# Ledger of designs, part 1: peptides against a protein of PDB entry 4Z63

Scores and structures below are computed, not measured.

Target 1, 334 residues: chain A of PDB entry 4Z63
Amino acid sequence: LCLGMNDLTGNIPEDLFHLKRLNLLGIQENRLSGSLSREIRNLSSLVRLDVSWNLFSGEIPDVFDELPQLKFFLGQTNGFIGGIPKSLANSPSLNLLNLRNNSLSGRLMLNCTAMIALNSLDLGTNRFNGRLPENLPDCKRLKNVNLARNTFHGQVPESFKNFESLSYFSLSNSSLANISSALGILQHCKNLTTLVLTLNFHGEALPDDSSLHFEKLKVLVVANCRLTGSMPRWLSSSNELQLLDLSWNRLTGAIPSWIGDFKALFYLDLSNNSFTGEIPKSLTKLESLTSRNISVNEPSPDFPFFMKRNESARALQYNQIFGFPPTIELGHNN
Unless a header shows other numbers, all headers, positions and changes below count from the first letter of the chain.
Peptide ipSAE is a variant of ipSAE made for these designs: the mean of its two directions, with the distance scale d0 fixed at 1.0 Angstrom where the peptide's residues are scored. Compare it only between designs on the same protein; published cut-offs may not carry over.
The geometry check fails a fold that doesn't show the stated peptide or that is severely misdrawn somewhere.

## One batch from the design tools (peptide; made by RFdiffusion4, then SolubleMPNN; aimed at target 1 N224 K308; its pose is not in this set)

Design b1_p18_2_s2
Fold by OpenDDE base, seed 3:
Structure b1_p18_2_s2 (fold): chain B 334 residues (1-334), chain A 18 residues (1-18)
Amino acid sequence: as target 1 above (334 residues)
Amino acid sequence: SSVRLLLPPLPPTNVIFL
């Protein structure tokens, strides 16, 4: 049953929960309000539940043990409060959990040993607090993780050295500290292609340690951290780099010539720093800016990128990195 | 002659995963 993109109001009719053969319930993009009914437990054949973009409130019901086939739960952009229900945090069937842009709070706890199928986790823009879950690497299939815009504190856990499944990771605006430790840990994530760390590490030094190596790194976004230092030499070894944003930092020195050696680099933002010297002539050799034919069939991260062209603008959603226009931003340097 | 490309301040490209 798909009833998305309507002006439906009120609550879900109780009779809908008698549909025991229902595999897909999509009621997204409505004005549905109140608590999400516990009677969703009666939908024992449910594979996909999409309640996103509604006015749901209260706690998410703890009934996911009665949903043994549930692979996809989409609840983004609601008023949900409380934690992740115990049955949801233990779901062996769940592939994707999206609860972005809610009011979920407390410590983030997932039983990663039980969540054997979880591959995509979006909990961005919530009120989760405390430390990052040290056991996330136990989610052996977890590739895509958005934890941005939460109230996490401290450092990236040392256990994330073992996060071999991790390919996409966003921690933007989560009050994280120690960028040197974070990068030193995350370099062990051999499948990491996308790393977003914007609005963390306030006033720290960007490490220029040549021992750091991100072999598969395609997207690095570390904007608005007030980071000091220079362009990091270790980044020159990330030959697959496509997008680099280091804007709104306090980076100094010259833009190095090796920045033009990235064959796949099509988006570069170094704006609002303290870079000096000449613009590297090697930037004119970026093949990605001259050749339209970079069909990098990358599996799009399950999470869209959001670009705000201004603080007041709506964030433009880009489902693919290639949706970004080819860009070189070097404005507001010294 | 250093052409200061005064690109207007693009406000922080909040490449924010919202």
Scores: peptide ipSAE 0.054, ipTM 0.677, DockQ to the pose 0.088
OpenDDE base, seeds 1, 2, 4, 5: peptide ipSAE 0.034, 0.035, 0.031, 0.030; ipTM 0.658, 0.599, 0.637, 0.645; seeds 2, 4 fail the geometry check

## One batch from the design tools (peptide; made by RFdiffusion4, then SolubleMPNN; aimed at target 1 V196 L199 K308 A315; its pose is not in this set)

Design b1_p29_5_s1
Fold by OpenDDE base, seed 3:
Structure b1_p29_5_s1 (fold): chain B 334 residues (1-334), chain A 29 residues (1-29)
Amino acid sequence: as target 1 above (334 residues)
Amino acid sequence: SAAAAAAERAARREEALERTQDENVMYTV
């Protein structure tokens, strides 16, 4: 049953929960309000539940133990409060959980040893607090993780050295500290292609440790951290780099010539730093900027990006990194 | 009206954008 993108108001009719053979329920982009009924438990054949873009409030019902076939739960852009229900945090069937842009709070807890099928987790823009869950690497299929815009105080857990499934990771704007430790840990994530760390590590030094290596790194975004230091030499070994944003920091020194050696680099933002010297001539030789065919079909993060002209500007939403125009921004380096 | 419903959907999308725009933010000059 797909009823998305209508003007439906009120609550879900209770009679809908008598549909025991229902595999797909999509009621997204409506005006449905009140609590999400616990009677969803009666939909025992449910594979996909999409309640996103509604006016739901209260706690998410703890009924996911009665939904043994549920693979997709989309609840983004609602007013949900409380934590992730225990049955949801233990779901062995769940592949994708999207609860982005809610009011969920408390400590983030998932039973990753039970969540054997989880491949995508989006909890961006919530009120989770405390430390990052150390057991996230136990989610052996977890590839896409958005935890951005929460209040995760402290450091990246040491256990994330073992996060082999991790491909796309955002911790942007989450009150994280110790960038040196974070990069030292995350370099061990052999499948990591996208790393977003914007609005963390305020005033720290960007490490220039030549022992750091990110083999498969395609996208690195570490903007608006007030980071000190220079362009990190370790980044020169990330030969697959497609997007680099280090804008709105306090980085100094010269822009190195090796930045023009990245064959796939189509987006470079080093703006609003304190870089000095000449613009490297090698930037004029970037193949990705001279070729008309940007490969739009590469795997990308499932989480959105937002472009702002400045801290107070209205953002433009981008659902795909490859939707970004080919860009070289070196402005405001005074 | 259909126009009023469209306007309200647009307003809700704008409100969601305002609330989430600092999630995975990049800056342009």
Scores: peptide ipSAE 0.543, ipTM 0.927, DockQ to the pose 0.857
OpenDDE base, seeds 1, 2, 4, 5: peptide ipSAE 0.539, 0.534, 0.535, 0.520; ipTM 0.926, 0.924, 0.924, 0.922; seeds 1, 2 fail the geometry check

